# Designs tried in a protein design run: peptides against a protein of PDB entry 2N1D. Part 47

Target 1, 169 residues: chain A of PDB entry 2N1D
Amino acid sequence: EVKVKIPEELKPWLVDDWDLITRQKQLFYLPAKKNVDSILEDYANYKKSRGNTDNKEYAVNEVVAGIKEYFNVMLGTQLLYKFERPQYAEILADHPDAPMSQVYGAPHLLRLFVRIGAMLAYTPLDEKSLALLLNYLHDFLKYLAKNSATLFSASDYEVAPPEYHRKAV

## One batch from the design tools (peptide; made by RFdiffusion4, then SolubleMPNN)

Design b1_p14_7_s4 (from b1_p14_7, 5 letters changed)
Fold by OpenDDE base, seed 2:
Structure b1_p14_7_s4 (fold): chain B 169 residues (1-169), chain A 14 residues (1-14)
Amino acid sequence: as target 1 above (169 residues)
Amino acid sequence: SEILEKLRKILSKL
């Protein structure tokens, strides 16, 4: 398995996220106040503002597009805890054509990077290509860590109502 | 679009 290193300051958040959902029976407020699309856009703009070359800027845009696509494919089937599935079903019913990157936010985006390493193991990449990809992924994760105070907050969650508990597994 | 294509290869194996 290819190891995608999560910044140490974000690891506790993954635990808190899990705890909020599974133990405290809370749900992330949807649609997200700051969705995945906006987070990725901010990252891209941040990289551009740092004076990257045209080639580096292009590469950042590709990585952003790739992360977005990967997130949209993986969210519904791989990134949700059991307790979140009724909420997801409601989102699909209300917004059938909306990409999930416009609905979900930073916590679910971070969950993607917990899974991506295993998926990379199945991809036939040479060492240089893999290293390059990992560098970009790690760079993005470092960006999330730098902005963690604004991107990750327990206040973005809310206690699920009794009606939700009745339909939740 | 080399980087994006590499990411898509990951998706194709899901």
Scores: peptide ipSAE 0.049, ipTM 0.716, DockQ to the pose 0.115
Fold by OpenDDE base, seed 4:
Structure b1_p14_7_s4 (fold): chain B 169 residues (1-169), chain A 14 residues (1-14)
Amino acid sequence: as target 1 above (169 residues)
Amino acid sequence: SEILEKLRKILSKL
């Protein structure tokens, strides 16, 4: 298995995210105030503003597109806790054609990187390609860590109403 | 487009 290193400052958030939903029975407010599309766009713009070459800019856009696509595929099947399933069903009903990257935000995006290591084992990747991909993934994670104060907050969660609890059981 | 292609290849295995 390929190990994707999560920044130490983000590891406590993964625990808090899990606790908020699984133990405290809260839900992340949807649609996200800052969705995955916006986060990825900000990252791309951040990288471009640092004077990267055209080739590096192209690579960043490619990575962003890849993360977005990967998130949209993985969200519904791999990234949700059981308690979040009714909420997801409601989102699908209300926004059947919307990509989940336009609905969900930073906490769910971060969960992707917990799973991505195992997924990278599905394809034969040469050492050079794998290293390049990992470098970009880690770079993005460092960006999330740098902006964690604005991207991750317990105030973005709300206590699920009693009627939701009945659906989730 | 190597990075995106690699990711898409991974997705195709899901």
Scores: peptide ipSAE 0.042, ipTM 0.711, DockQ to the pose 0.116
Fold by OpenDDE base, seed 5:
Structure b1_p14_7_s4 (fold): chain B 169 residues (1-169), chain A 14 residues (1-14)
Amino acid sequence: as target 1 above (169 residues)
Amino acid sequence: SEILEKLRKILSKL
């Protein structure tokens, strides 16, 4: 397993996110006001505005594409709490061809990085490649932390109605 | 391209 360090300021949010869903029986409002696609786009634009070379810009685009693809694959199978499953099923029924990166937002994206460290063990990486990947992942996480006030809010959650509770047994 | 390829290799194991 590879250790991916979550910024300290985001760790409490992971706990709050878990509490909102599992204990308070709330749901993240979908579709997200700011979805994963837009977050990644903003990050890429942020990096490009910092005076990066063409090569660095290319690398950022690849990292963004990788994170997006990883999120879209992992969301439905690895990133949801049990209480969120009926909501996910409804999203799939209503928008069967939409990538989840266009539906979900920052909280679920952050959950991805809790899992990615263990997933990195599924393929061998040399020290140089691993260091490069980790640098990009940590850089993105720092970006999330820097913008946490606008990306993470309990007001983005809503109490699930009684009819939803009947589905979430 | 290298980073994306590495991530795709990880995904292929899932």
Scores: peptide ipSAE 0.043, ipTM 0.712, DockQ to the pose 0.116
Fold by OpenDDE base, seed 1:
Structure b1_p14_7_s4 (fold): chain B 169 residues (1-169), chain A 14 residues (1-14)
Amino acid sequence: as target 1 above (169 residues)
Amino acid sequence: SEILEKLRKILSKL
């Protein structure tokens, strides 16, 4: 099987994220103060500033584009807890043409990497391409871990109002 | 299937 390992520094955050939403009935503030698009852009610029060759720069751009598109496809159907469904519906109504990568932020992006391994197992890919992809995915996760203090915070969540609780049964 | 197809498209560019 294809394994995408989450850095140990980020595993506790996934638990906190789950707890904030499912147990404490909070919602991530939307639209995100720092959305997925900006996070990926910062990563790409970070990699380019470290003296990568043209070929490596091309690969970074493709990885960033791939993560963005994969996130936009997966967010609504695979990455949300049940309690977040009414919020998502409201976002779709208010921003019908906006990519979810412009609305959601780091916590939801991190959830993608919990799912991506299983999806890669069903995707035919040559060994070299798979190795390259996995290297960049792990590199990106390392980047998230390095910047976790600014990307992941419980203060980005807020208690859902009583009216919302009635919608999310 | 749609998700897998889009994923394959992404991966084919790498």
Scores: peptide ipSAE 0.030, ipTM 0.686, DockQ to the pose 0.636

Design b1_p14_8_s1 (from b1_p14_8, 6 letters changed)
Fold by OpenDDE base, seed 5:
Structure b1_p14_8_s1 (fold): chain B 169 residues (1-169), chain A 14 residues (1-14)
Amino acid sequence: as target 1 above (169 residues)
Amino acid sequence: SLLEKLRKIIEKIL
């Protein structure tokens, strides 16, 4: 297993996210006001403005594309709590052809990085490639931490109605 | 490429 360190500032959010959904029976409002695609685009633009090298821009684009693809694959199967399953089913029905990166936002994206370390163990990576990947993943996580005030908020959650509770049983 | 490396991971988990 490869350890991907989540910034300490974001660790409490993972707990709050879990609590909001599993204990308080709330749901993240979907579609997200700021979806994963937008977050990744903002990050790429941020890196472009600060890195200012063609090679770095290319690498950032690959990382962004990879994170997006990984998120879209993992969201429905690995990143949702049981209470969120009915909501996910509704999203699939309403947006059958939309990638989940266009629907979900920062909280669910952050959950991806809880799992990514273990997933990296499933494919052989040379030391150089692994180090490069980890550097970008950590860099992105730092970006999320820097923007945490706008990306992570309990106000983005809503109490699930009784009708939803019936489906979630 | 990094994207290809990530895709290989995805292929393993699917």
Scores: peptide ipSAE 0.090, ipTM 0.763, DockQ to the pose 0.117
Fold by OpenDDE base, seed 1:
Structure b1_p14_8_s1 (fold): chain B 169 residues (1-169), chain A 14 residues (1-14)
Amino acid sequence: as target 1 above (169 residues)
Amino acid sequence: SLLEKLRKIIEKIL
């Protein structure tokens, strides 16, 4: 398994996120007030503002695009708890053509990085390429940790209504 | 496949 290290600052959030949904039967507000697209855009702008003299700006854009696409591919099948399935179905019905990166936010984006390590293990990558990819991913995770106070909050969740419980898987 | 999609993503990032 390829290890993608989650910053210690964000590990407690993964537990809280899981608890809010699975135990407390809450749902994240959708569409997110700050969606994945916005988060990635902010990250890209942040990196560009750091004054890199090399062609790192292009690399950042590719990383952003890659994370976005990866999220959109993985959200529906890999990143949702069972309790969130009815909500996802409703989103698909109401916004059939919208990429999930425009609907979901930071908590679900963070879940992506829990899954990516296992998936990378099935792809043939040399050590140098893998290290480069991991550096990009870890850099982004550090950015999430730095902005965790604004990106991760229990106030972005609410208790699901009784009618939702009846259709929840 | 999902694996192929992921591979393409990786190739773009690297």
Scores: peptide ipSAE 0.056, ipTM 0.729, DockQ to the pose 0.712
Fold by OpenDDE base, seed 2:
Structure b1_p14_8_s1 (fold): chain B 169 residues (1-169), chain A 14 residues (1-14)
Amino acid sequence: as target 1 above (169 residues)
Amino acid sequence: SLLEKLRKIIEKIL
């Protein structure tokens, strides 16, 4: 299995995120005030502002595209806790053609990186190529950690109403 | 598949 290291700064957030949803019965406010698309765009612009070469800029754009696509495919089936399922169903009903990267935000994006390692294990890459890819992914995670104060907040969650509890099993 | 999509992107990066 391929190991994608989550920055130590973000590991506690994964626990808090889980706690907010599963124990405290809260929901991340949707649509996100800062969605995955925006986060990835900001990252790409951040990398561009650092004076990267054209080749590096191209690589960043491809990584961003890859993360976005992976997120959109995985969100509904792999990244949600059971308590979040009714909310997701409502989102699908209201926004049937919208990619989830335009709806969900940083917490759910971070959940993706908990799963991506296992997925990459099925990708035939040599050691050098895999290391390069991991460097890109880790670079993005470092960016998330650097901006964690603005991207991850319990204030982005809200207590689910009683009506939601009745349909959430 | 997801793997196929990701593979195509990876091939562009590497």
Scores: peptide ipSAE 0.039, ipTM 0.712, DockQ to the pose 0.545
Fold by OpenDDE base, seed 3:
Structure b1_p14_8_s1 (fold): chain B 169 residues (1-169), chain A 14 residues (1-14)
Amino acid sequence: as target 1 above (169 residues)
Amino acid sequence: SLLEKLRKIIEKIL
């Protein structure tokens, strides 16, 4: 597999996220107050503000677009805990044409990076391209870590109502 | 491009 390192600052959040949903039976509030699209946009703008070259900016935009597309494909099938599936079904029913990057937020986006390394192993990439991709993925993760106080909060979750609990357990 | 490479990954998992 290809190792995508999750910053140590964010690893505890993955545990908290899992605990909130799986053990405490809470749900992330949807639609997210700050969705994946906005997070990626903020990252791109952040990179631009650092005075990057045109080539670096282009690469950042490609990475952002790729992460968004990958998230939208993977969310429903790979990134949800069982308890979240009824919520996802409701989202699909209410917003059938909306990309999930406009609905979900940072916690689910972070889950993507737990899986992406294994997926990279299945795609033939030259060493240079793989290294470059990994660098940008890690750079983005560092950005998430830097902004973790605003992106990851238990207050973004809420206790699922009794009727939801009965059909999701 | 990086986007193309990521798309190839997406195509692989679909």
Scores: peptide ipSAE 0.081, ipTM 0.754, DockQ to the pose 0.174

Design b1_p14_8_s2 (from b1_p14_8, 8 letters changed)
Fold by OpenDDE base, seed 2:
Structure b1_p14_8_s2 (fold): chain B 169 residues (1-169), chain A 14 residues (1-14)
Amino acid sequence: as target 1 above (169 residues)
Amino acid sequence: DLLKKLKELIEKIL
């Protein structure tokens, strides 16, 4: 199995995120004030500002595109807790053609990286290629950790109303 | 399907 290391700074957030949703019965406010598209764009711009070569810039853009696509594919089926399902259904009804990367934010994006390692295990890559890809993914995660104070906050969650509880299992 | 997309993406990056 391919191991994608989550920065230590973000591991507690995964626990808090889980707790807010499953125990405290809160929901991440949607649409996100800072969605996945924006986060990825900021990362790409950040890397560009660091003086990367054209080749590195191209690689970053491809990684960003890949993360976005992977997120959009995985969000609805793999990244949501059961309590979040009714909210997702409402989002689909209200925004049927919008990619979820334009709706959801940092917490759900981080959840993706908990799952991506298992998916990479099914991709035939040599050791060097896999290491390179992991470096890009870890670099992005490091960026998230660096900006965690602005990207991850319990204030982005809200207590679900009683009406929601009645339809949520 | 997802694996195919991921593979294609990786091939572009590498």
Scores: peptide ipSAE 0.040, ipTM 0.721, DockQ to the pose 0.641
Fold by OpenDDE base, seed 1:
Structure b1_p14_8_s2 (fold): chain B 169 residues (1-169), chain A 14 residues (1-14)
Amino acid sequence: as target 1 above (169 residues)
Amino acid sequence: DLLKKLKELIEKIL
């Protein structure tokens, strides 16, 4: 089993995120004021400022690109709660060519790392390669934890209007 | 299908 460990500081946020959407019937404000693209860019710049070698800088860029692409593929089918489906449909209708990494933000990005472990379990990788990948993923999660005060806030959610409830299954 | 795409992404990262 491949397990991606979520930092303890971020685990309560996953619960709050779930509660805001499923119990309180709120929606994350879209488009996000700080989208996934921006978060990943900040991370890459942060890593580069730490004095990494050229090879390490290249690796960080590839990790960022991979996370972005993985997010864009997984968001619509794997990362949304049922209550969020009408909102997603509206985003697709209004912005059919926009990557979801430019629309969604930190909470949905964090959800990606809850799912990735199970997917990696079915992906054939040698032990060394898997360890390297996990190190990069955990490093990024650590970055999210360090910046959690600015990335995660319940104030970024709003109560869905009555007309939205009629759309939700 | 999704697993294949994920594998490709991982290979690019490594």
Scores: peptide ipSAE 0.043, ipTM 0.724, DockQ to the pose 0.719
Fold by OpenDDE base, seed 3:
Structure b1_p14_8_s2 (fold): chain B 169 residues (1-169), chain A 14 residues (1-14)
Amino acid sequence: as target 1 above (169 residues)
Amino acid sequence: DLLKKLKELIEKIL
């Protein structure tokens, strides 16, 4: 397996996220106040502000683009708990052409990184290339950890209404 | 070269 290390600061959030939705029957407020697109943009700008070379900036942009596209592909099929599926269906109906990176936020983005390692295991990569990719992914995760106080909050969730609860498990 | 590899890797994980 390819292990993508989640920062220790963020691991408790994954548990809280799971608890809020699956046990407390809450939903993340959509559209997100700060969506995945904006988070990735802020990260790219953050890296740029650190005085990186042109090559490093290009690499960051590619990583950002890749994460965004990967998120948009994976969100609906891999990143949702069962309780969230009716909400997702409603989002698709209301915004059929909107990429999910413009709808969902940090909690769902973080879930992506729980899955990436397994996907990389099925991709033929040389050791150096894999290490390079992992370094960039870990760098982004460190950024999320640094900004976790503003990106991850239980206040971004709300109790699902009774009518929703009846259609979801 | 590293950038090329990174781009390829990003495409592969999609």
Scores: peptide ipSAE 0.032, ipTM 0.661, DockQ to the pose 0.103
Fold by OpenDDE base, seed 5:
Structure b1_p14_8_s2 (fold): chain B 169 residues (1-169), chain A 14 residues (1-14)
Amino acid sequence: as target 1 above (169 residues)
Amino acid sequence: DLLKKLKELIEKIL
């Protein structure tokens, strides 16, 4: 089992996110105020401002691109709770050509890292490659933790209307 | 299919 360690600061958020949606029947407001694309861009710029070498900057860009693509592939099939399915269907109808990284935000992005470890277990990566990837992923997660106050908020959720409940049963 | 895409993505990153 490949373990991607999520910062302790962010673990409570995963619980809150789950509770808001599954128990309180709320939905994350879409399109996100700050979408995944923006978060990744900010991260890349942050890393650039830290004085990385050209090679390091290139690597960060590749990681950002990879996370984005992975998110876009996984969002609809692996990252949503059942209660969120009608909302996702509406998003697909309203934004058929938009990648989900332009629609969803930090909470759903964080969910990706809950699943990525299990997925990596099925990849034939050698120890060195796996360690390198994990370092990049952990670095990004650390960034999310540092900016958690602005990225994760229950105020970004709202109670689903009765009409939605009919669709979600 | 998903696994294949994931593998390709990882290979791009590394």
Scores: peptide ipSAE 0.039, ipTM 0.716, DockQ to the pose 0.662

Design b1_p14_8_s3 (from b1_p14_8, 6 letters changed)
Fold by OpenDDE base, seed 2:
Structure b1_p14_8_s3 (fold): chain B 169 residues (1-169), chain A 14 residues (1-14)
Amino acid sequence: as target 1 above (169 residues)
Amino acid sequence: SLLEKIKEIIEKIL
């Protein structure tokens, strides 16, 4: 398995996220105030503003596109806790054609990076390409860490109503 | 599963 190192300052958030959902029976407010699409766009713009070469800019765009695609594929089946499944079903019913990157936000995006290492292990990338990809993934994670105060907040969660509890098992 | 991986992290932190 390819190791994608999550910044130490974001690891506590993964615990808090888990606790909010599974123990406190809260739900992330959807649609997200700042969705995955906007986060990735902000990152790309941030990288461009730092004077990257054309090649580096292209690479950033490819990485952003890849993260978005992977997120949209994995969200429903791999990135949700059991308690969140009724909420996801409601989202699908209300927004059947919307990519989940336009609905969900930073916490769920961060969950992707818990799984992405295993996925990369099966990619046909050469060592240099894989190293480059890992560098960008780590760079993106550092970006999330740098902006964690605005991207990750318990105030973005809300206590699920009794009606939800009845259908959430 | 994702949950199991999160639990692994929790076990290292707590």
Scores: peptide ipSAE 0.021, ipTM 0.615, DockQ to the pose 0.031
Fold by OpenDDE base, seed 4:
Structure b1_p14_8_s3 (fold): chain B 169 residues (1-169), chain A 14 residues (1-14)
Amino acid sequence: as target 1 above (169 residues)
Amino acid sequence: SLLEKIKEIIEKIL
């Protein structure tokens, strides 16, 4: 198995995110104030501003694009808790042509990295490409950890209304 | 490219 290490700073958030939704029956406010597209853009700009080589810049752009596409594919089928399904259905109805990276934010993006390791385990990536990808995935996770105070907050969640509970059951 | 390889992975997942 390919293991993607989640920074220790973010592990408690994964638990809190799970608790907020599954136990406290809250929903992340959508559309996100800072969506996945914005987060990835900020990361790319951050990397570019640090004086990276052209080669590294190219790699960053490809990684960002890959994460975005992977997120958009995986969000609806792999990254949602059951309680979030009605909300997702509403999002699809209201924004049928919008990629989910423009709707969802950091918490859901972080969930992707919990799954990505298992997905990479049975993919035909050469060793060099895999190493490069893993390096940037870990680098991106470090970036999320560095900015966790602004990206992850329980205040971005709200208690779901009673009518939502009926739809979720 | 790396992106193309990632896309290939995604296509296999779908």
Scores: peptide ipSAE 0.035, ipTM 0.701, DockQ to the pose 0.119
Fold by OpenDDE base, seed 3:
Structure b1_p14_8_s3 (fold): chain B 169 residues (1-169), chain A 14 residues (1-14)
Amino acid sequence: as target 1 above (169 residues)
Amino acid sequence: SLLEKIKEIIEKIL
């Protein structure tokens, strides 16, 4: 298994996120005020502003595209707590063709990186490609940590209504 | 490319 290290600054958020959903029975407000697409776009623009070479910019774009695609595939099956399933079903019913990267935000995106390391082990990657990927994944996580004050907030969650509680534990 | 490799990973996990 390939280990993708989550910045220490973000680890407490993963716990808070879990607590808000699973223990406090809250839901992340959807559609997200700051969705995954916009977060990735901001990251790409941030990297461009740092004076990177054309090759580095190309790699960033590929990583961004990959993260987006990976998120869109994994969200519904791997990144949701049980309590969030009815909400997801409602989203699918109302917006069947909408990429989840346009609906969900930073907390769910961060959950992806908890899982991605194990997924990388499923595909043979040469050392150079793996190193490059890992470098950018960690770089992106550092970006999330840098912007954590604006990307991760308990105020983005809300108490689920009573009728929702009857749908899931 | 890196994107192709990422897509390959995604396809394997589907």
Scores: peptide ipSAE 0.035, ipTM 0.679, DockQ to the pose 0.118
Fold by OpenDDE base, seed 1:
Structure b1_p14_8_s3 (fold): chain B 169 residues (1-169), chain A 14 residues (1-14)
Amino acid sequence: as target 1 above (169 residues)
Amino acid sequence: SLLEKIKEIIEKIL
C-alpha cells in the first residue's frame, strides 16, 4: 500500500478534531478565518522564498494547485463526519459557486492526507512519479506541523445549536 | 468517476 505518513506533531490534532465534532458535538467555524486557499498560498510563497530554482518553483505551483483541486473534489464526499453534513448543505445553499477551499480550513485539509494514501493505491503511477508526489506531500505536511500553533486550535470550533442537533442524526 | 478525477489531479501535480 501507499503510505502517507502524518507527522507525529499533527496526529494528536486529528484525535482532537474528531473528538470536538463527534463527541462534543461542535462545528468548525465557517467560513474559515484562514481557508485552504490562503494556507496553500502561504506554503507556495514560503517555498519560493527559500531560493528554489525556476523549475522547483513551477513544481511547487503545480503541487499547490493539485492539492487545492483534490481538496475541492474530496471534501463533500470523503472528508466530513456525519455530524458535519447539515453544515455542509447550508454552505452549498449559501455559497453555491464557491470552492470549498475558500470555505474550509486547516483541520479539514489535514483530513485529506489521511485519505490520500488509499486513493493513490488505485492510481497507476510509476515509481518515480509516486516518489516525487509523496515527497511533495510530506514536505507540505512538514510545513503544516511547523505552523501548527497558528493553524490548529480548538477555539476555531463552537458548540452546535439545539436546532442543528435535530438535523444531524 | 471520483477515481478518474483524482487520477487527473494527481497527473497535473506530476
Scores: peptide ipSAE 0.027, ipTM 0.664, DockQ to the pose 0.681

